# Peptides against a protein of PDB entry 7PB4: the designs that were tried, part 277

Target 1, 105 residues: chain A of PDB entry 7PB4
Amino acid sequence: KMLNIKEYKEKLLSTLGEFLEDHFPLPDRSVKKKKKNIQESSVNLITLHEMLEILINRLFDVPHDPYVKISDSFWPPYVELLLRNGIALRHPEDPTRIRLEAFHQ
Target 2, 218 residues: chain B of PDB entry 7PB4
Amino acid sequence: DALQMAVGYFEKGPIKASQNKDKTLEKHLKTVENVAWKNGLASEEIDILLNIALSGKFGNAVNTRILKCMIPATVISEDSVVKAVSWLCVGKCSGSTKVLFYRWLVAMFDFIDRKEQINLLYGFFFASLQDDALCPYVCHLLYLLTKKENVKPFRVRKLLDLQAKMGMQPHLQALLSLYKFFAPALISVSLPVRKKIYFKNSENLWKTALLAVKQRNR

## One batch from the design tools (peptide; made by RFdiffusion4, then SolubleMPNN)

Design b2_p22_7_s2 (from b2_p22_7, 12 letters changed)
Fold by OpenDDE base, seed 2:
Structure b2_p22_7_s2 (fold): chain B 105 residues (1-105), chain C 218 residues (1-218), chain A 22 residues (1-22)
Amino acid sequence: as target 1 above (105 residues)
Amino acid sequence: as target 2 above (218 residues)
Amino acid sequence: SMLAEQQLRLMVEELVILEAEL
C-alpha cells in the first residue's frame, strides 16, 4: 500500500511539474531591457513548483508553524495565484508569511 | 420545524393581526439564535436572514441580533454577501450595523464558498476606508482580498493620506505592508518592519461558534 | 485560465493528502 502511494505521488509530482511549466511558467527574462532604472534585482525567481515544494515541506516538517517567509525569490503573481485559489493562506499577523492550506486536516 | 417558521416569519413579515407582535418576534429571534449558535444555519437561511438584517425591514436592535447569529453550518454563499453589500449601498442600516457586518464578513471569510464576486467589490470596500468606524475592519477585509491587480497608485496615495490623517495605525500598516509586497515601487516610504499585524479581533464575537463550525466540518 | 487554476488546486490538494498518508 505504501509503495503504491509513493509511486502515485511520484507520478503526480511529475504531472504537476509538466502542468506548471505549461500553464504557469516564469516570465521570460528575455523581454528587452528597456533602460528604465528598475534596479535589476539580481534575485533569481523560483518556479511555482519549487515554491509549492517549500510550502508542502514546511506544512509537514513544522505543522505547528507551517508558515514560510516570502522571500524576494517568490514571484508575486505566484503568491497571488496560490492565495486566490485557496491553496495558500497569509499569516493573520504577518503579511510576509504564507502557509499551504492543510487539505489533509 | 421551529427554525423554518422563524425564518418564514422574518421573510414574510409580521402578520398584521397578531396582538403579541413583540412576543412573537422575540420567540422567533430566539429560535434563530439558538439554532445558529448550536448547529449553524444553512446557506439558504443565511441568505434570507442576512438580507433581512441589512434591508431595514426591522429595527436596529433586531437587525443586530440577526446579524450576530449569521453563523454557517457549512458555507455562506458569495451571492448572499454580494446582496448584503448592495444593502450597505442603499444606506437603510445603521452605522453600528455596518461595523458589525464588516466584522462578520472578516470572521466568516473562510466560510464563504467563492471570492470572485467579492473581489470585484474591492473598490467599494476601499472607499469605506474613509469611515473612521469602519476603517480597522475594512483594512482587515482588504488585507484578505488584496491582489496585485488591486494595488494601484491612486489607492497607495489614499492609504498614505489616511495614514497622515489618522497616524500610524496598526491596521493601516498591515495593509500598506501588503501593498508594498505587491508593488514595492509604489511605496517608497520605509514601512516599519512590524513582526506582527494587529487587527482588531473581529472574530472574538464568534470565536466559540467558529471553533464549533470548524470542528463539525472536519 | 480559471480552469488551469482549478486544476492546480486539485492537484495540490491531492498531493497534500498523499503526503499525509505517507
Scores: peptide ipSAE 0.652, ipTM 0.682, DockQ to the pose 0.316
Fold by OpenDDE base, seed 5:
Structure b2_p22_7_s2 (fold): chain B 105 residues (1-105), chain C 218 residues (1-218), chain A 22 residues (1-22)
Amino acid sequence: as target 1 above (105 residues)
Amino acid sequence: as target 2 above (218 residues)
Amino acid sequence: SMLAEQQLRLMVEELVILEAEL
């Protein structure tokens, strides 16, 4: 039984990865360097897949405080996407923290 | 059933010939209250009763009692909320009813099935920040609704002007902190680092009922 | 796409449920 669940989870993760690449890719950094010294804050944006992984892990690793602090690596449109679809919830007292919805509870 | 008869009474209005109009009204209101607090109301029942509560068909006392028992069994239709907001524009409801509606909307926010049309009403809600009685609850609603696309220079100016007039209110600071998160370049003012945002607890009126709804829908 | 967003939710829901069984 457990082996079947693990295999199914792996398959689902693979499918999710492909789905995210197809439908929710990061914007190409091909915004033409117009020379204005906007310090491109060298902050590498993480993929939506990586963001979801962080949120899922936090939900299960720390169930009493399942909130993740939004970092500069979190692309704002992804945060909005998760919130508007009810996949994530904003902390009621701290707008810089979000959690994954506990769909299993 | 008794609930259908009660809802039908409010929808159709009092039949002229009833000598005991007040007793009949109270009976039906108690029926709605009892079902709403025990089991919640179906989305269709909320649609009908919410419309009645904001239409001005009945007196303020009755409208207040109806609005207080708008507790869902499962979900609230977004269309019901949009219709309710349309009645706020007509201005037939009291100021206290408007406050109660915004409190209800915040408390029931998670039970609304969709948010697309509500998000389009962002500008309407934002304009209501100028009402001192509504401002705390509207800030909380906007805190739930605000997207990056909503954070515009003119809205930032309006919030800063409001803060200058009203002082550093916790609910305004909460909304400004969210605006700064989405558009840091638009807010040059140093906001005090508050670890906690405090909204007026709109849920207090429905706390027990909301817990029961969440337990039934698990 | 609204459809893609709905599918994303369903996939995440299923993933969370599976993780809880693990």
Scores: peptide ipSAE 0.652, ipTM 0.683, DockQ to the pose 0.314
Fold by OpenDDE base, seed 4:
Structure b2_p22_7_s2 (fold): chain B 105 residues (1-105), chain C 218 residues (1-218), chain A 22 residues (1-22)
Amino acid sequence: as target 1 above (105 residues)
Amino acid sequence: as target 2 above (218 residues)
Amino acid sequence: SMLAEQQLRLMVEELVILEAEL
């Protein structure tokens, strides 16, 4: 039973990765050159997959404080996406922190 | 079931003939209160009672008591909230009931099953910021609801104007900080970095009840 | 797309449930 769950999880992670690449890719760096949108920070944005991984890990590693601090590597549209779909929740007292929804509870 | 009879009483209204209308009302109200605080209410019961509390069918005292016991067993239907907001537009409820509703909405926000339709009401909630009594609670609600798409230049202007009028209120600063996060180009003003958002969460009338709901649903 | 966003939620929900079982 445990083996089957692990295998299924791995398959789901792979499928999720492909799905995110197809439907929610990071904006190409090339388009940002022309419009002066002051996303000046030279900070490399992480993928939505990486963001979800961080959030999931935090949820299980620190269940009493499952919130992750939003860094400059977090693309704001991804944060919005997660929040509007009920995948993530904003910290009630700290706007810089979000958590994954505890779907298992 | 005593609860079903109580809910049915509020839904159908008092049957004309009972001389003891007030005693019957109080009995049913106490039944709802007791069940709500002990076990929570089903989504259907909340749908009915929330609508009644905001419709103006009963007096302000009764409406206030009903609204205070709108504690879910599990979830609140988004449709119930949308209907409730529609009653706010009709204006048959008191100012105190409106304040209590927004407090309730903030307190119960995580228990609402969906947020899609509530998010469409963003403009209505934002307009309520002009009411000084509602403003702190509306800011908190908007803090929970705000998406990048909601952050428009005209709303930024309104928030800044409100800040100029009311001063640097913690709840308003919290909302402005969120707006700046989503749209930094729209807010040129340096906002003080507040590490902690001060919403009047400590005054949440439902804090104990919500803890109990979370414990039962674990 | 709204469909893609809904699918994302379902996938994440399932992933969280699976993780909790491990």
Scores: peptide ipSAE 0.643, ipTM 0.699, DockQ to the pose 0.312
Fold by OpenDDE base, seed 1:
Structure b2_p22_7_s2 (fold): chain B 105 residues (1-105), chain C 218 residues (1-218), chain A 22 residues (1-22)
Amino acid sequence: as target 1 above (105 residues)
Amino acid sequence: as target 2 above (218 residues)
Amino acid sequence: SMLAEQQLRLMVEELVILEAEL
């Protein structure tokens, strides 16, 4: 029974990954906005898949403080996407922290 | 061959210079239709054309005609179906195209080579139950896909709420009956024992074609 | 699209539920 759940989970993760790549890809970095002085802080943006993985892991690894601090690697539109769809919740006192919705509860 | 040229036209788009774009389009559509209904299409041809039909690259009339002729020679690739569902999420196709797609998916269900990835899309299909136009066909699809592990309390609640809203629809009753079979403890409501499950006959559009496919694969 | 976003929610919901069963 557990093996089947694990296999199903892995398949779901794979399908989710493909789905995210198709529908929610990172913006192509090629929009060199010509604006002058912005120090190319080459912030490596993470995929939405990676972001969800971090949030899911935190939810289960640290259930008493399931919040993740929003880093510069978090693409702001992804954060907004998760929040507006009720997938993630903002910390009530710290807007820089988000958690995954506890759907299992 | 004529089919390859037709598929290539839809894939690559119209070559700029042809003054008679509509005649060329119609010619290629007829070619695809003729081959599909006579012999069926190869899995690769279905992959290309199904994506085109749902991508919004062409108008609704063209997309509808393409989708109606998505008849396999042998099998449909599961990957093609997954890609097609992804296009539904993008929302570039019409409501009528979505309905037709679900009808197609139900009708062609047995010809899809694998079901593992489609089963992972269970939640997506379940969400589409809220669309009144899709609901009958989605119920049928879910009836084909539902496993014991899919029967969760929250889905039961949603189905019961939908029944409360829409009434005791035959397609919804069929799905609820299946849910009760897998998880009787989750459904306390007495469901009428229907000896026959009545879904809208989605196969009617492809009845002749499906018979031909079954005869070729025997 | 709104539909893609809804699907994303459902997939994540299912994933969380599955993880809780593990």
Scores: peptide ipSAE 0.664, ipTM 0.426, DockQ to the pose 0.514; fails the geometry check

Design b2_p22_7_s3 (from b2_p22_7, 10 letters changed)
Fold by OpenDDE base, seed 2:
Structure b2_p22_7_s3 (fold): chain B 105 residues (1-105), chain C 218 residues (1-218), chain A 22 residues (1-22)
Amino acid sequence: as target 1 above (105 residues)
Amino acid sequence: as target 2 above (218 residues)
Amino acid sequence: MELAEQTLRLMVEELVILTAEL
């Protein structure tokens, strides 16, 4: 039973990865549109897959404080996507912290 | 070959210089339709044309005609179906095209070579239950796909909520009965023992073609 | 709500539930 669940989880993670690459890719870095003033913050944006992994891990690793601090590596449109879809929740007192929705509860 | 020229036209798109774009388009559509209904299409031809039908490259009328003639000679590749589902997510196709796709998917289900990747899209199909136009066909698809591993408490709740909203629909009851079979502890509600499972006959559109395909592959 | 976004939610829901069972 547990082996089947683990295998199914791994397959789901793979499918999620492919789905995210197809439908929610990071913006192509190659559009160097010459608009001057956007500081190329050299911050490596993480994929939505990586963001979800962080949020899921935090939910289970630290269930009493499941919130993750939003870093500069978090692409703002992904944060907004998760929040508006009820996948993530913003901390009521700290707008810089988000948690994954506890769907298992 | 006329079919190869027609498929190539849809793949490459209309050459800019043709004054008679509509007549050329119609000629190629008729070629595809004629071959598909008489002989079926090769898996490679279905791969190309199915993606075109769902990509939004052409108008809804053209996409609908292409999708209606996605009749296999032998098999459909699961990869073609996965790619097609990806286009549904992008939302470039009409609601009518989505309905037609699910009808097609149910009708052609046995002709898909593998089901492993399609089974991984279970959550996506389950999401489409919220669309009233899709719901009957999605329930049928889910009935074909559902494994014990897919029957989760949250999905049971969603199905019960949907039943509360839409009423006791035969297609929902069929799916719930299957869920109860796999996980009786999750469904405390007494489901009426239906002797017959009733889905909308999605196959009716392709019934004659499917019979011909089955006869050729015997 | 875009179908892709709804799909994402459901996939994440399932993933969370599966993770809790493990």
Scores: peptide ipSAE 0.666, ipTM 0.462, DockQ to the pose 0.503
Fold by OpenDDE base, seed 1:
Structure b2_p22_7_s3 (fold): chain B 105 residues (1-105), chain C 218 residues (1-218), chain A 22 residues (1-22)
Amino acid sequence: as target 1 above (105 residues)
Amino acid sequence: as target 2 above (218 residues)
Amino acid sequence: MELAEQTLRLMVEELVILTAEL
């Protein structure tokens, strides 16, 4: 029974990954807007899949503090996407921290 | 051959210089229709044309005609269906095209080679129950897809809420009956024992074509 | 709400539920 759930979870993760790549891809890095003074902080943006993985892991690994700090690797539109859809919640006292919604509760 | 030229036209788009774009489009569309209804289409041809029909590359009339002729010679690739569902998410197709797609998916369900990835889209299909135009066909699709592991308390609540809103629809009752079969403890409501499961439009647009496909593959 | 976003929510919801069952 547990093996079947694990296999199903892994399949779902794979399907989610493909779905996210198709529908929520990262913006093409090639739009170097020539604005003058912006220090090319070459911040490596993570995929939405990676972001969700971090949030899910934190929810289960640290259930008493399930919040993840928003880093520069978090593409702001993805954060907004998760928040507006009720997939994630912002910390009430720290707007730089988000958690995954505890759907299992 | 004429079919390859037609598929290539839809895939690559119209060649710039053709003065009579509409006549050329109609010619190729008729070629696809004729082959599809006579012999069925190869899985690769369905992959290409199904993607085109849902991408919004052409107008609704053309997309509708393409989708109506997505008749397999043998099988439909599951990957083609997954790609098609992805286009539904992008929202470039009309509501009528979405309805037609779900009707097509139900009609062609037995001809899809694999169903593992489609089963993973269960939640997506379940969300589409909220669309009144899609609901009958989505219920039918979910009836075909539902496994015991899909029957969760939150889905039961959503179905009961939908029943409260829409009334005791035959398609919804069929799905609820299946849910009760898998998880009787989750559904306290007495459901009428229906001897025959009834889905509206069991006579699909492809009845004759599907009979022909089954005869060729015997 | 865009269908893709709704789908994403449902997939994540299911994933969380499945993860809790493990």
Scores: peptide ipSAE 0.664, ipTM 0.461, DockQ to the pose 0.506
Fold by OpenDDE base, seed 4:
Structure b2_p22_7_s3 (fold): chain B 105 residues (1-105), chain C 218 residues (1-218), chain A 22 residues (1-22)
Amino acid sequence: as target 1 above (105 residues)
Amino acid sequence: as target 2 above (218 residues)
Amino acid sequence: MELAEQTLRLMVEELVILTAEL
């Protein structure tokens, strides 16, 4: 039973990865907004897959504080996507923190 | 090969220069139709064409015709089905194309090589039960896919709510009966014992083609 | 867009449920 669930989870992760690449890809870095001088802190944006992985891991690793701090690596449209779809919740007191919805509860 | 040229045309799209784009499209579409109904399509051809049919690259009429031609010679790759479902999610296909896809998926279910990844999409298919046009076909698909592990309390509630809304639909009753079989404790309501599960299988657009495929693969 | 987002939710929901069972 557990082996089947693990395999199923792995396949779901793979399917999710492919789905996210197809439907929610990161924007091509080519939109150099011409804004001037500020050092391109080339904040490497993480994929939506990586973001979800972080959120899922935090939900289970630290269930008493399942919130993840929104870093500069979090593409804002992904954060909005997760929030508007009820996949993630914003911390009530700290708008810089989000958690995954506890769908298992 | 004429089929390879036709598939390549759909994959690459129309080359800009031909004044006769519509005639070329129709020629290639007829080629695909003829081969699919006579011989079936290879898994690779289905992969390409199914993706095209659901991507919204062509108009609804063309997509519908392509999808109707997704008849396997031997097998359909589950990856092709997963990819197809991903396109359904993007919403670039018409409602009629979605209905046709679910009908196709039910019709071709036995020809799909593996079902492990398709079973992972159980939740997605289950959500499509809310669409009145899809509901009969989705119930049939779910009836084919449902394992004991899929029968969850929240899904039972959703099915009962749907039954309350739509009434005692035969396809919904079939699915509920299966749910009760796997998890009798989750379904306290008495379900009518239906001896025959009647899914609208009578209108399988591919029935004749599938019989021909089965005869060739014997 | 709406259907893709709904699908994403369902996939994540299932993934969370599966993760909780492990």
Scores: peptide ipSAE 0.666, ipTM 0.456, DockQ to the pose 0.547
Fold by OpenDDE base, seed 5:
Structure b2_p22_7_s3 (fold): chain B 105 residues (1-105), chain C 218 residues (1-218), chain A 22 residues (1-22)
Amino acid sequence: as target 1 above (105 residues)
Amino acid sequence: as target 2 above (218 residues)
Amino acid sequence: MELAEQTLRLMVEELVILTAEL
């Protein structure tokens, strides 16, 4: 039984990865570097897949404080997407923190 | 059913001939209050009673009591909220009823089935920030509703002007911090890094009732 | 976009449930 659940989870993760690449890709960094020397801090944006992984892991690793701090690597449209769909919730006292919805509870 | 009779009384209004209009009204109001606090109300019952509370059909005391017992059993229909906001525009409700409605809307936000139409009302809620009595509760509501698409230069200007007038209020700072998150280029002002956001009346009138609703729906 | 967002929610919900069983 447990082996079947693990295998199913792995298949679901793979399907989710493909789905996210197709429907929610990161914007192409093709914003033409106009030469202005603004050190755009090359903050590498993480994928929506990586963001969800962080949120899921935090939910189970620290269930008493399941909130993740929003970093500069979090693309704001992804944060908005998760919040508007009820996948994530903002911390009531700290707008810089979000948690995954506890769908298992 | 006693609840159906009570809801029907409020919907149809008092029958002219009853000598004891006040006793009958109080009986039906107590019936609604008792069911709402014990079990919550069905979405249909909330639709009817919320409309009555904001229509001005009854006195302010009755409307306040009805609004205080708008506790869902499961969900609140978005359509009920849209209708309620339409009554706020007509201006037949007292200032205290408007404040109570925004408090209710914030408290019950998670129990509203959909948010699409409510999100379209963003501009209406934002305009209500100019009312000093509503401002704390409207900031909290906007904190829940704000999307990147709502963060516009004219709204940033209005928030900064409001801050200049009212000072650095915790609820306004919370909303500005969210605006800065979505559009950092629009807010050049350094906002103090607050680790905690405090909205007025985080301990809402419905705290115990909402805990009971959440426990029953698990 | 709406259907994709709904599908995303369902997939995440299922993933959370499966993770809890694990």
Scores: peptide ipSAE 0.667, ipTM 0.600, DockQ to the pose 0.326

